# Ledger of designs, part 23: peptides against a protein of PDB entry 2L9B

Target 1, 91 residues: chain A of PDB entry 2L9B
Amino acid sequence: ANFLSQKFPELPSGIDVNINMTTPAMMISSELAKKPKEVQLKFLQKFQEWTRAHPEDAVSLLELCPQLSFVTAELLLTNGICKVDDLIPLA
Target 2, 91 residues: chain A of PDB entry 2L9B as posed
Amino acid sequence: ANFLSQKFPELPSGIDVNINMTTPAMMISSELAKKPKEVQLKFLQKFQEWTRAHPEDAASLLELCPQLSFVTAELLLTNGICKVDDLIPLA

## One batch from the design tools (peptide; made by RFdiffusion4, then SolubleMPNN)

Design b1_p14_2_s4 (from b1_p14_2, 6 letters changed)
Fold by OpenDDE base, seed 4:
Structure b1_p14_2_s4 (fold): chain B 91 residues (1-91), chain A 14 residues (1-14)
Amino acid sequence: as target 1 above (91 residues)
Amino acid sequence: SEVLKLINEILSSV
């Protein structure tokens, strides 16, 4: 009955995180920022492809895990792909 | 969703 378990099988074990929006997003962004730039860009490209192929699942994922919206936004900003003003609709 | 639309629009502009 768990959406993530069904759509993303064989996920590795997670870690306990404070129940709020800011802390999880910051933790994920921090870990992704440690990866090479090419890895970050490939992640964004693959995420885009997946969302186009599975729009309903993508919406469900972002509703269930709203912190991922902020993680994606930060990746876009830190890699110089967009400006802050481009993300106004997310706020 | 608005979030997905925006993400795809931004990535498509690269």
Scores: peptide ipSAE 0.253, ipTM 0.780, DockQ to the pose 0.048
Fold by OpenDDE base, seed 3:
Structure b1_p14_2_s4 (fold): chain B 91 residues (1-91), chain A 14 residues (1-14)
Amino acid sequence: as target 1 above (91 residues)
Amino acid sequence: SEVLKLINEILSSV
């Protein structure tokens, strides 16, 4: 059992995508962008709460799935929560 | 990670 299966036993199998960061990130961001703004914000809030409660798992997740960093950044920018300059430390 | 730190910082200000 891999990390995801162990930590999230009810996680669906998922869909195969290109083995890169850009395509998966774009796909995820695109789907999330279709949701109402309040839903997107709630997603960010819940993600933050989870990362605070499980910092080690959060780091492991982001290392394993770096596309999630792009997704989060995209949501923050799209919703006007931060500016591009605020994300410079990630560059 | 820097990403995690930044996420927490930004969202905590919202």
Scores: peptide ipSAE 0.252, ipTM 0.780, DockQ to the pose 0.049
Fold by OpenDDE base, seed 5:
Structure b1_p14_2_s4 (fold): chain B 91 residues (1-91), chain A 14 residues (1-14)
Amino acid sequence: as target 1 above (91 residues)
Amino acid sequence: SEVLKLINEILSSV
C-alpha cells in the first residue's frame, strides 16, 4: 500500500496541481499564510513534535513530498523564525 | 535528513 495512505489515513483525495516543485509549494504556503500567525506557529510546533516522534516517517514524507521542505522554509522565513542564510544548508 | 535537522534546530532556538 502507499505510504501516505497508510500513515495518513485521514488524508483526503488530492487535487490536480502543476507538476513541478515550485507550484505545489507556493500553493500550500499561500493557504497556510492565510491562517493567523498563531496557527502557523502551532503548525510548525506540531510538525516538529511529529518529526521527533516519527523520524523515519518524517524522512519518508519529505522524500515523497519534497515540496514540504519549501513550505516549511517559507513558514520559518515569513514568521521571522529564521533568516535566508539559515536555509543555505538546504540548497 | 538535513531538512529535519535544520527544522528542529531552528524551531528549538525560538
Scores: peptide ipSAE 0.255, ipTM 0.783, DockQ to the pose 0.048
Fold by OpenDDE base, seed 1:
Structure b1_p14_2_s4 (fold): chain B 91 residues (1-91), chain A 14 residues (1-14)
Amino acid sequence: as target 1 above (91 residues)
Amino acid sequence: SEVLKLINEILSSV
């Protein structure tokens, strides 16, 4: 079994996306943006907690799905949690 | 890894 199936056994199959980074990131971000702000903030909070508890798995996930890095950045920006300049270390 | 570190830094500062 691949990493995602092993760590997230109840994860839906999803859809095939464009090979570039921008398209999948935009698709994911747009779906998350449809949720209430409270839900988005809770998502970020739970994601942070999970990454702290499972740092190796978190690194593997972000390496396998690099679009999630951009999605997370977008959530942080759109919810006013950080400024663009705060993300400079990622560049 | 750098992304993960930054996420945690930002969220912890809120």
Scores: peptide ipSAE 0.255, ipTM 0.780, DockQ to the pose 0.048

Design b1_p14_3_s1 (from b1_p14_3, 7 letters changed)
Fold by OpenDDE base, seed 3:
Structure b1_p14_3_s1 (fold): chain B 91 residues (1-91), chain A 14 residues (1-14)
Amino acid sequence: as target 1 above (91 residues)
Amino acid sequence: SRELIDLYKEVSSF
């Protein structure tokens, strides 16, 4: 068991992914879409709360687990919380 | 990734 699976059990298990490649992104999107909306929103809420409490650790985690950056962005977009334009500065 | 963290912290609701 790793930190991600323990802290955020709503996430599928996985390995580091190059978020700039289409195939890995498509795979992650497909796996996320299998989760009920309630589970997706629960993850977003828990991750936000943890991020607000531990912003430096959150940055380190996203660097260590780059797939998590894609997960977060994808869920924000697919649930209508953010627009694509909001994420442009992240590129 | 810092930019994503900053954006995420500013989201008011889900």
Scores: peptide ipSAE 0.132, ipTM 0.733, DockQ to the pose 0.053
Fold by OpenDDE base, seed 2:
Structure b1_p14_3_s1 (fold): chain B 91 residues (1-91), chain A 14 residues (1-14)
Amino acid sequence: as target 1 above (91 residues)
Amino acid sequence: SRELIDLYKEVSSF
């Protein structure tokens, strides 16, 4: 299995899409919503922990897998952790 | 991506 599936098994499998495409983004959102909130939060916690420990690797990963940026943003928004206005500067 | 990482690291709790 690839790095993402092994390191973050809470993620939906097979995510490899252009986040700028409407249909793939909708699909990702739908797949994320299928996960229990507890699983979503667990992913966020694990990813944050890993990011804090390996910030440069995290940046490289997000550049390699831009869909992961969408995943992170979507989970922050849907769980009420961030507001859309918080993410506008990042878009 | 760096900006997103910085934002993520600043989240105090989930």
Scores: peptide ipSAE 0.131, ipTM 0.731, DockQ to the pose 0.053
Fold by OpenDDE base, seed 5:
Structure b1_p14_3_s1 (fold): chain B 91 residues (1-91), chain A 14 residues (1-14)
Amino acid sequence: as target 1 above (91 residues)
Amino acid sequence: SRELIDLYKEVSSF
C-alpha cells in the first residue's frame, strides 16, 4: 500500500485522475460522497494535523498527487466549512 | 498548492 492509503485510509482507493476534467472530477466527487460525513471530517482533521506538522511534505504531496487538492477543496465546500469565494484566490 | 495548504491550516474546526 502507498503512503496515502496507509496514512489516510478514509480516502477512497483508486486510480489517479485529471482534476480539470469534468468526468474525472465528478467521479471523485461521487466516490467522496459515498463516505459518511464523519469519515469525511475525520480525513480533513487528520490531513490538517499532518499538514500543520509537515507543511513542506504536504506541498510535495499535492504536487505529486494534484487530485488531492480537488479532494480537499471538495470536502471543504460540501461540508460547508468553506465558501466558494474562499477558494477563488487559489485558482 | 502552498496557498491551499495555508488556507487549510487556518480552518479553526471541522
Scores: peptide ipSAE 0.130, ipTM 0.732, DockQ to the pose 0.053
Fold by OpenDDE base, seed 4:
Structure b1_p14_3_s1 (fold): chain B 91 residues (1-91), chain A 14 residues (1-14)
Amino acid sequence: as target 1 above (91 residues)
Amino acid sequence: SRELIDLYKEVSSF
């Protein structure tokens, strides 16, 4: 089991694709949507808490696993927590 | 990546 699977079991396994491609993005979105909302929110909460405690490690993780940036952005958007305008600086 | 981290830290609740 890798770090992501152990630390954040709410994430679906096997996601390692180019986040800039339409098909991989659609696949990730589909897999995320299969998780109950409470599981999605639980992941966001855990990741936020870990990020606040370990911001530099979080940056390193997102650089290592860019698909995780897509995951977090997608979950923030689909759960109505952020607006697209909030994510423009990240593009 | 730092931009996303900074945004994430600013979210008050889920």
Scores: peptide ipSAE 0.135, ipTM 0.738, DockQ to the pose 0.053

Design b1_p14_3_s2 (from b1_p14_3, 7 letters changed)
Fold by OpenDDE base, seed 3:
Structure b1_p14_3_s2 (fold): chain B 91 residues (1-91), chain A 14 residues (1-14)
Amino acid sequence: as target 1 above (91 residues)
Amino acid sequence: SSELIELYKEVTSF
């Protein structure tokens, strides 16, 4: 809580989402699909750059916001950047 | 990143 407020003050408060739950995953996927591919790819680029610059903060953010982990994985898969097998060690 | 935050804003509500 204190970490999120300090490091990500503009991140809205949310609830934890179990990325293994079908219904939440489906809803997130639906929302992502509404975004243009250019927006999806730009997000991935920026997130990749940010995580490389702030690896510890990135780990903390993804642990505290599981929905963000799902979003990132979903975008990597749907855009053909990663394969399912690539994500197994990260689960 | 503001762009990262904007994209994730919608999904944090789930």
Scores: peptide ipSAE 0.058, ipTM 0.631, DockQ to the pose 0.368
Fold by OpenDDE base, seed 1:
Structure b1_p14_3_s2 (fold): chain B 91 residues (1-91), chain A 14 residues (1-14)
Amino acid sequence: as target 1 above (91 residues)
Amino acid sequence: SSELIELYKEVTSF
């Protein structure tokens, strides 16, 4: 089984989303905005902790699901945790 | 966590 099947057996197949996929980005942003701020911040905290504990799995997940990179960046920006300029070195 | 997984499920559906 591939990484996603092993680590996230209930995860939908989904599709890869690049930075130029405006429609998926808008949909993701809309869904994120529906979540309470407390939930958004808790997600970021848990994801950060999980990434530190499972760095190899985190890299694989973000490579296979670039939309999750967008989600993370979007949440960081919309909650004022970082600015756009802070993400430039990560490009 | 369940919360993380559910959010991941939601966003990867797009």
Scores: peptide ipSAE 0.060, ipTM 0.634, DockQ to the pose 0.360
Fold by OpenDDE base, seed 2:
Structure b1_p14_3_s2 (fold): chain B 91 residues (1-91), chain A 14 residues (1-14)
Amino acid sequence: as target 1 above (91 residues)
Amino acid sequence: SSELIELYKEVTSF
């Protein structure tokens, strides 16, 4: 079993979503926008806490699931937590 | 957390 199946057995297998793939990105953005701001902020808080507690697992997860990188970036931007310039080094 | 994994499940379906 690989990392994802071991650490996140309930995680479904989806397509590889890159920030440059506009259609998947637009779909993700649309779904995120349906979430109340409270839910979005709660996710960011929990994700931040989890990544601090599990930095190696977090890196592996984001490498294997690039859509999660987009999700995180989108939420940070749309909630005004960071600016586009803050994400440029990651692009 | 439960909320984290639920969001992961949703976004990885795309």
Scores: peptide ipSAE 0.061, ipTM 0.636, DockQ to the pose 0.370
Fold by OpenDDE base, seed 4:
Structure b1_p14_3_s2 (fold): chain B 91 residues (1-91), chain A 14 residues (1-14)
Amino acid sequence: as target 1 above (91 residues)
Amino acid sequence: SSELIELYKEVTSF
């Protein structure tokens, strides 16, 4: 609770979303698909840089926000950067 | 990162 408030004070509370093929996941996937490829790749690059600089914070953020885990996995898969086998250690 | 925060704001609305 304190982590999200300190690191991301401007974020809304959000809801807990499964990373499976649920209605919320489908909505997220649909919205992501509306973003230009350049925006998707820019997000991935910035997130990669941030996670390398803040590995402990990144783990905490992904654990507390499963939506972000789903977003990251979806973007990696849909842009052909990652395969399903590469995500097994994260499951 | 502004892009990270803005995208996360969008997905947390679902």
Scores: peptide ipSAE 0.061, ipTM 0.637, DockQ to the pose 0.343

Design b1_p14_3_s3 (from b1_p14_3, 8 letters changed)
Fold by OpenDDE base, seed 4:
Structure b1_p14_3_s3 (fold): chain B 91 residues (1-91), chain A 14 residues (1-14)
Amino acid sequence: as target 1 above (91 residues)
Amino acid sequence: SSELIELYKEVSSF
């Protein structure tokens, strides 16, 4: 909580998902599919650059916000940038 | 990190 508020004060808190009707993964995938490919690719490129510059902060962010880890993995896979086997070390 | 935060908001509301 302290890390998020200090490093990412403007980061949205997220929303709860009714797991009786869907799953968080399904909801995230659906929302991502609504975004233009240009936006998806721009995010991935900027995130790649940022993670290289701030590897410790990147790890902390993804640990504290698992939904963002899923978003990143989903975008990498759906845009054909990596394969499932490439993510094994992170699983 | 401001640019990264804005990009996250663009691609995900979760």
Scores: peptide ipSAE 0.063, ipTM 0.648, DockQ to the pose 0.733
Fold by OpenDDE base, seed 2:
Structure b1_p14_3_s3 (fold): chain B 91 residues (1-91), chain A 14 residues (1-14)
Amino acid sequence: as target 1 above (91 residues)
Amino acid sequence: SSELIELYKEVSSF
């Protein structure tokens, strides 16, 4: 089994988005905005802790699920934790 | 963590 199936067996498959009506980024941003700030910040905290403890797994996850990179960036920006300039070097 | 996986489960569908 690959990394995703072993480490995240409950992770659902992605869905195709009709780009003529919306984009994955728009959908993700919309869904994230539905989460209370407390939940968003808690996610960032847990993600930070997990990433520090499992750096190789974190890299693998973000490589295989690039939408999660957008999620993290969006949460950092919308919560005022990072500025756009902080993310430009990563783009 | 539980919170991490729950959010990932939701957003990974996109």
Scores: peptide ipSAE 0.055, ipTM 0.637, DockQ to the pose 0.421
Fold by OpenDDE base, seed 1:
Structure b1_p14_3_s3 (fold): chain B 91 residues (1-91), chain A 14 residues (1-14)
Amino acid sequence: as target 1 above (91 residues)
Amino acid sequence: SSELIELYKEVSSF
């Protein structure tokens, strides 16, 4: 069993995105925007806490699912928690 | 949390 199946057994495998019609970023942004602000902020809070408690698992998850790195950045930006320039050192 | 899990499930489909 790989990391994802062990830690997140109900996590879907993902799908390829048709780059002629959209991008993963567009799809992710759209889905995130459907969530209430309270849910978005709660996700960030819980993810931050989880990352601090499980740093190795967090690294593995983000390596295997780079979508989640975008999710985190997008939520930080769209909720005004940070600005684009704040993320430059992490790129 | 349920919110964390559900959001991860959703975005991992992309």
Scores: peptide ipSAE 0.061, ipTM 0.637, DockQ to the pose 0.397
Fold by OpenDDE base, seed 5:
Structure b1_p14_3_s3 (fold): chain B 91 residues (1-91), chain A 14 residues (1-14)
Amino acid sequence: as target 1 above (91 residues)
Amino acid sequence: SSELIELYKEVSSF
């Protein structure tokens, strides 16, 4: 089995977005906003811990699922954990 | 990983 199916069997395949009505980033932002702040922060904590413990898997996951990078950046910014200019060096 | 997946799966589908 490939990396995604083995490590993340519950991860969905993804869906197309009508870019004339919205963008994937907008949809992600909207869905994130539906989550309570404590859930958002808890996710960031869990993701940070997981990434620290599994750095190679984390790189593979973000390469295969780039939309998760939008999630991470959005959560960091909206929760005031970092500023936009903090992400510039990573862009 | 289970909790991470539960939170991400809704937005990762986009």
Scores: peptide ipSAE 0.058, ipTM 0.634, DockQ to the pose 0.471; fails the geometry check

Design b1_p14_3_s4 (from b1_p14_3, 8 letters changed)
Fold by OpenDDE base, seed 4:
Structure b1_p14_3_s4 (fold): chain B 91 residues (1-91), chain A 14 residues (1-14)
Amino acid sequence: as target 1 above (91 residues)
Amino acid sequence: ASELINLYKEVSSF
């Protein structure tokens, strides 16, 4: 088990992506959507607490795992916490 | 990534 799976067990396990059939982003969105809302929110809460306590480590993690940036943004959007316009400035 | 973290930290509640 890696850091992400142990620290944030609410995240879905990684899966192989057939890029000929879909995009990685679509697969991530699909896998996230399979989790109950309460599990999604629990991840967001835990990740927020961790990033508030260890912002430098969070930056490093997001650089190491770019997919996690998508996960975070997707969950913020799909749970109505942020709007798309809120995330555009991050580009 | 730093900007995303900053935004994330500023969300008041979920």
Scores: peptide ipSAE 0.092, ipTM 0.683, DockQ to the pose 0.053
Fold by OpenDDE base, seed 1:
Parts: sequence; structure tokens; C-alpha cells
Structure b1_p14_3_s4 (fold): chain B 91 residues (1-91), chain A 14 residues (1-14)
Amino acid sequence: as target 1 above (91 residues)
Amino acid sequence: ASELINLYKEVSSF
């Protein structure tokens, strides 16, 4: 079983990306948008709580799964929690 | 990644 699917079932399942038709970012954004706002916010809350409790594991997970960094940033932005300028120092 | 985690932890609520 995949750790992400087990721990964070609110996330969409992994999907293969055809770079000839779409970009990974487009696919991730599209799949996230299919989830209700309530589900998106629930993921953010659960991920935050887990991160606060296990910060070093969270860093390791983001290094192992770079797409999750995009997911988190995308959800923060699309739900109006953060602004783009808030993320610039993270690049 | 650590910087993103640090920012995320400081968000007040969702």
C-alpha cells in the first residue's frame, strides 16, 4: 500500500502524465480541483497536523515525493490560504 | 522542502 493513499486518502490517486499532451503540474492541478473544497481543506489540515508532529518525516516525504510539494502549494493558493508572494522565498 | 514545511506549520487554520 502507498503511504500517501493510506495516510491522506483525500488526495487523488497517482496518474501517469503524457508530456506530449499535458504537463505534470496541469494534471496535478486538474485532479486536485476535482475534489470538493471540504476534502481539500481536510487534507491540508491533516497534513499540517502530521507535519507539526513529525517535521523531519515531512521533509523526507517531500524529498521523496516532489509532487507533494506542488500539491501543497497548489492547495494553499487555490483555497486562498496563501498568496504567490508567500511562496517566492521557498523557491 | 524544509522551508515549505516551516511555512505550512505557521498557517493559522483552514
Scores: peptide ipSAE 0.155, ipTM 0.738, DockQ to the pose 0.053
Fold by OpenDDE base, seed 2:
Structure b1_p14_3_s4 (fold): chain B 91 residues (1-91), chain A 14 residues (1-14)
Amino acid sequence: as target 1 above (91 residues)
Amino acid sequence: ASELINLYKEVSSF
């Protein structure tokens, strides 16, 4: 049980990616979509609160776990919270 | 990553 699974249990468990059939991004999107909207929003809220309280740790975490950047961006987009134009400059 | 964090912190509601 790592930090992410313990701190943010709303996240999907890690899964192997068959790169011959799909991309990691597609797998992440698919797994996130399996979570109820309420769970997705709860993760966003908890992650935001933690990030506001620990911004330097959040940056370090995103650097260590770049897939989490995709998770956050994907959830913001798919839930209509942000637009693509909000995130493109950050890519 | 810092820019994404800054954007995330500024989201007003979910």
Scores: peptide ipSAE 0.128, ipTM 0.712, DockQ to the pose 0.053
Fold by OpenDDE base, seed 3:
Structure b1_p14_3_s4 (fold): chain B 91 residues (1-91), chain A 14 residues (1-14)
Amino acid sequence: as target 1 above (91 residues)
Amino acid sequence: ASELINLYKEVSSF
């Protein structure tokens, strides 16, 4: 019922990243991967379009939810949309 | 990244 779930239903809800003694990155990546590729791509498309239309709101959202930067980067990488070198200057 | 990953468990409402 929060903003993210309403605006971007393709995005999984937050999870406990310490479950089963795996790394946080593995847990997040696993949850993201549970979504079909088309859903992942749809999220990226919608988020990109929204960010372009609402740049100030996007900055505020990413400041409030900085984990979205990781999620977005992970989806970009896993779907082959960009390479890790493309993200380095943004770190 | 570890800190950002941990924050994912608590998705905030905008």
Scores: peptide ipSAE 0.033, ipTM 0.613, DockQ to the pose 0.060

Design b1_p14_4_s1 (from b1_p14_4, 6 letters changed)
Fold by OpenDDE base, seed 2:
Formats: C-alpha cells, sequence, structure tokens
Structure b1_p14_4_s1 (fold): chain B 91 residues (1-91), chain A 14 residues (1-14)
C-alpha cells in the first residue's frame, strides 16, 4: 500500500481512467460515491486534522497529487459542507 | 481541461 492508502484508508484504491469511455472527474466522483457517507466524512475529518497539524506537508502533497484536491472538493460539495462559491477562489 | 484530465487519469496515484 502507498502512503495515501495507508494514511487515509477511507480513500478509494488507485484506479486508472479510460478517457475514451469516461472522464477522470466522473470516475473519481463515482468511486467516491461508492463509499458510505460516514466513510466520506471520516476522510474529511482526518484530512482536515492532518492538514492543520502538517500544513507544509499538506501543501506539498496537494501539489504533488492534484487528484487529492479534486477528491476533497468533491466530497465537500457532495456532502453539502461547502458551496461552489467557497471553492472558486481557491481554484 | 486538458491539464485536469491528465492529473486525474489515476485516482490515488501516490
Amino acid sequence: as target 1 above (91 residues)
Amino acid sequence: SSELTEWLKSLNPV
């Protein structure tokens, strides 16, 4: 298991996207939606806590893995925790 | 976007 799967086991396993059949964003949204709401919220909580404790590492990780930024934004939106307007300034 | 598509080709790549 890689760092992300070990640190944040609530995340879906790594998966390749066939862009001829779908888009990466659609696949990510679909895979995330397969997780129970409780698991989604648990990831958000743990990621928030880790980010607060390790802000520099968090920035580096999100730069290295922009997929993770999409994951976080998607989960915040789909769970009604924030609105699109809250994320636009960060994009 | 093209960049987003490339970034997201793999979920949990690391």
Scores: peptide ipSAE 0.084, ipTM 0.667, DockQ to the pose 0.056
Fold by OpenDDE base, seed 1:
Structure b1_p14_4_s1 (fold): chain B 91 residues (1-91), chain A 14 residues (1-14)
Amino acid sequence: as target 1 above (91 residues)
Amino acid sequence: SSELTEWLKSLNPV
């Protein structure tokens, strides 16, 4: 079975970013916003559970792919789960 | 996790 379909079907498909026309942050924000709120929240739940079950893989993935940290922060902020000031202690 | 890694790589981090 496909890992994404099983664990993170809520994530959008990966997309190439041309920095001459856009930024990774813009693309991530745009693609995430296309998903319904319920789907976004479902991803956060699944990612949290996966991180708890696979902490080593989670750390490695976050180090390798800063996009994922942005994804998580963006979803927390846009869904009103956290405010910007709530993230300051984590920086 | 490898599939997720490839997905994220397709979103250019830089």
Scores: peptide ipSAE 0.097, ipTM 0.626, DockQ to the pose 0.165
Fold by OpenDDE base, seed 5:
Structure b1_p14_4_s1 (fold): chain B 91 residues (1-91), chain A 14 residues (1-14)
Amino acid sequence: as target 1 above (91 residues)
Amino acid sequence: SSELTEWLKSLNPV
């Protein structure tokens, strides 16, 4: 259990990564994919609502935990909510 | 911070 998983229980717990065999991005994608789609969507919903309610805190959190930005983008893409072209202007 | 955090910072610096 880590800070992010405690705050957003839909997120996977932190895990060790063997960077010689994989990349952090690959591991994040893999761990996210293990969660049921409904859980993935629930996270997005909750994170969106929290961000709306706490926009400045959300910015601070994303600065502190940039992996959360990757998580959010990954889930938006893999669930077909956004296309890559939708994210390019924000990159 | 975790190594994962540092890795992603390199891709998306604050």
Scores: peptide ipSAE 0.074, ipTM 0.651, DockQ to the pose 0.052
Fold by OpenDDE base, seed 4:
Structure b1_p14_4_s1 (fold): chain B 91 residues (1-91), chain A 14 residues (1-14)
Amino acid sequence: as target 1 above (91 residues)
Amino acid sequence: SSELTEWLKSLNPV
């Protein structure tokens, strides 16, 4: 219905987190891992293409939805596309 | 953090 669900259906739905049992970062990683690798890569591809076409909107989106920034970084790292050192300038 | 928890809740709102 909204922009994220429409444009990036590969993303998992938001969920409640019991922070007494886990951390938000762990939950994000867990939810992402439930998606097949092909779905993860599809998201990255679509997000990359959209970012190239709409760089200013992409910056705004990542500022408004920092969870998306975390997701993107996590997927880049876990799929071996980027190294941690590559992300240092962005931190 | 609590902030990231709130972010996760809205990751892909349906």
Scores: peptide ipSAE 0.092, ipTM 0.666, DockQ to the pose 0.082

Design b1_p14_4_s2 (from b1_p14_4, 7 letters changed)
Fold by OpenDDE base, seed 1:
Formats: sequence, structure tokens, C-alpha cells
Structure b1_p14_4_s2 (fold): chain B 91 residues (1-91), chain A 14 residues (1-14)
Amino acid sequence: as target 1 above (91 residues)
Amino acid sequence: SSELTEMFKSLNPV
């Protein structure tokens, strides 16, 4: 129904976060971890390819949905693709 | 920030 679900079906479904009971980071990490590794890696691959093909749209999307920036970083880290120190130059 | 927290309230907002 929404853009992200259509374009990146590997992403978890949208959920609301009650920060009084948890944190957004905790919820995102938990929901991502429920997906098989193959699905997580497929998302990263598709998102990377889409970003290369549509850099302006990618910037706009990441500004509108900062969750996606966290998602991308989290998946890169949890799958051992990069370390936290590798992300510092991008900040 | 509070603004960032509000944006994170939906995992898949778009």
C-alpha cells in the first residue's frame, strides 16, 4: 500500500512506538532481527542499488524517514558488513 | 531530539 512496502518488501511492516515503554532503536532492532539474514541482506542490496540509481530521491527519503538511516546502519552493523568506526567518517 | 523521536514513532511511515 505504501511506497516502502511496495519498493522494499523485505522491510518489516510499519509499527507504532511508545517511547514510554521502549525506544525506537530497540523496536527497530527487534523487528529487523525477526527477518532471516537472507531477507536483511536482500534489502541492503536493493536499497543500495536504488540509491545509486536515484540519489536525489534517496536523499529526500532519508530526510523524510530517518528510521531508514537507522535501519541501514543497524543492518550493516549486525550483519558484520562494517563496524561502528567505519560509519564515523559519514557523520 | 524530540523531533527525531516523533519521526521514529512509525517504523514504516511512507
Scores: peptide ipSAE 0.034, ipTM 0.592, DockQ to the pose 0.086
Fold by OpenDDE base, seed 3:
Structure b1_p14_4_s2 (fold): chain B 91 residues (1-91), chain A 14 residues (1-14)
Amino acid sequence: as target 1 above (91 residues)
Amino acid sequence: SSELTEMFKSLNPV
C-alpha cells in the first residue's frame, strides 16, 4: 500500500531511528549497507529511470521526503558511481 | 538540528 515500498521494493522498510543511540544519517547508511550490492544498484537504476520519466513528480517527492535524497547520494557514493566532489555543485 | 532529526526519523517517511 505504501507508494515507496511498492514502487521501489529495493528500499529498506520504514525503520525508525533511535536518536538516543545513533544519528539518522548513520542509521540510513547502516540499513542501506545491509542490502546486497545488486539490490542497491537496482534501486538506483529504477529511481533514475523514474526520475527521467517523471521529473516534476521526482522533485516533489524529494522535497517531501529528504531522506530519499540522502539515500540516493549515499548509494552513489558507496557504490563508487560518484565522488564527494561530484556532488558539491548540487549542494 | 532538531529539524533535521525529525526529517530523517524514518528510512521510509511515506
Scores: peptide ipSAE 0.034, ipTM 0.592, DockQ to the pose 0.083
Fold by OpenDDE base, seed 4:
Structure b1_p14_4_s2 (fold): chain B 91 residues (1-91), chain A 14 residues (1-14)
Amino acid sequence: as target 1 above (91 residues)
Amino acid sequence: SSELTEMFKSLNPV
């Protein structure tokens, strides 16, 4: 397992996407939804703590892996932690 | 870090 799998076991494993069949966003949403709410919230908590402790690495990671930005936003929205207007300044 | 950067460039969705 890679760094993410070891550090954040709550996060689903990466998967390939056939763009002719679906979109990456749809696949990410689908895979996240397979995890229990408690697991989703645990990931958010751990990722938040890691980001605060390692802000430079977090910025680099999110720039290189836009899917993780989508993951974070999706989990915040679907779990009712924030609304779309709260994320506009980050776009 | 540069090592972290290289590690995550190949990460598939999720």
Scores: peptide ipSAE 0.035, ipTM 0.586, DockQ to the pose 0.199
Fold by OpenDDE base, seed 5:
Structure b1_p14_4_s2 (fold): chain B 91 residues (1-91), chain A 14 residues (1-14)
Amino acid sequence: as target 1 above (91 residues)
Amino acid sequence: SSELTEMFKSLNPV
């Protein structure tokens, strides 16, 4: 398993995308929704803790894996932790 | 951005 799978086992494994049938964003949302809410929240907690402990590495990771930014935003929104207005300053 | 869109397409989701 790669770094992400080992560090954040709550994340779904990476999968191939048929872009003729869907979009990467739709696939991410779909795969995330398959996980129980408690698992989704656990990922957010662990990712937050890791980011606080390793802020420079976190920035680098999000630059290399931009899908993780979408993952985080999607989970925050779908779990009602924040609203769209809360993310506008970050866009 | 277009770059971000292409990166999403080129990387496995999650």
Scores: peptide ipSAE 0.034, ipTM 0.576, DockQ to the pose 0.150

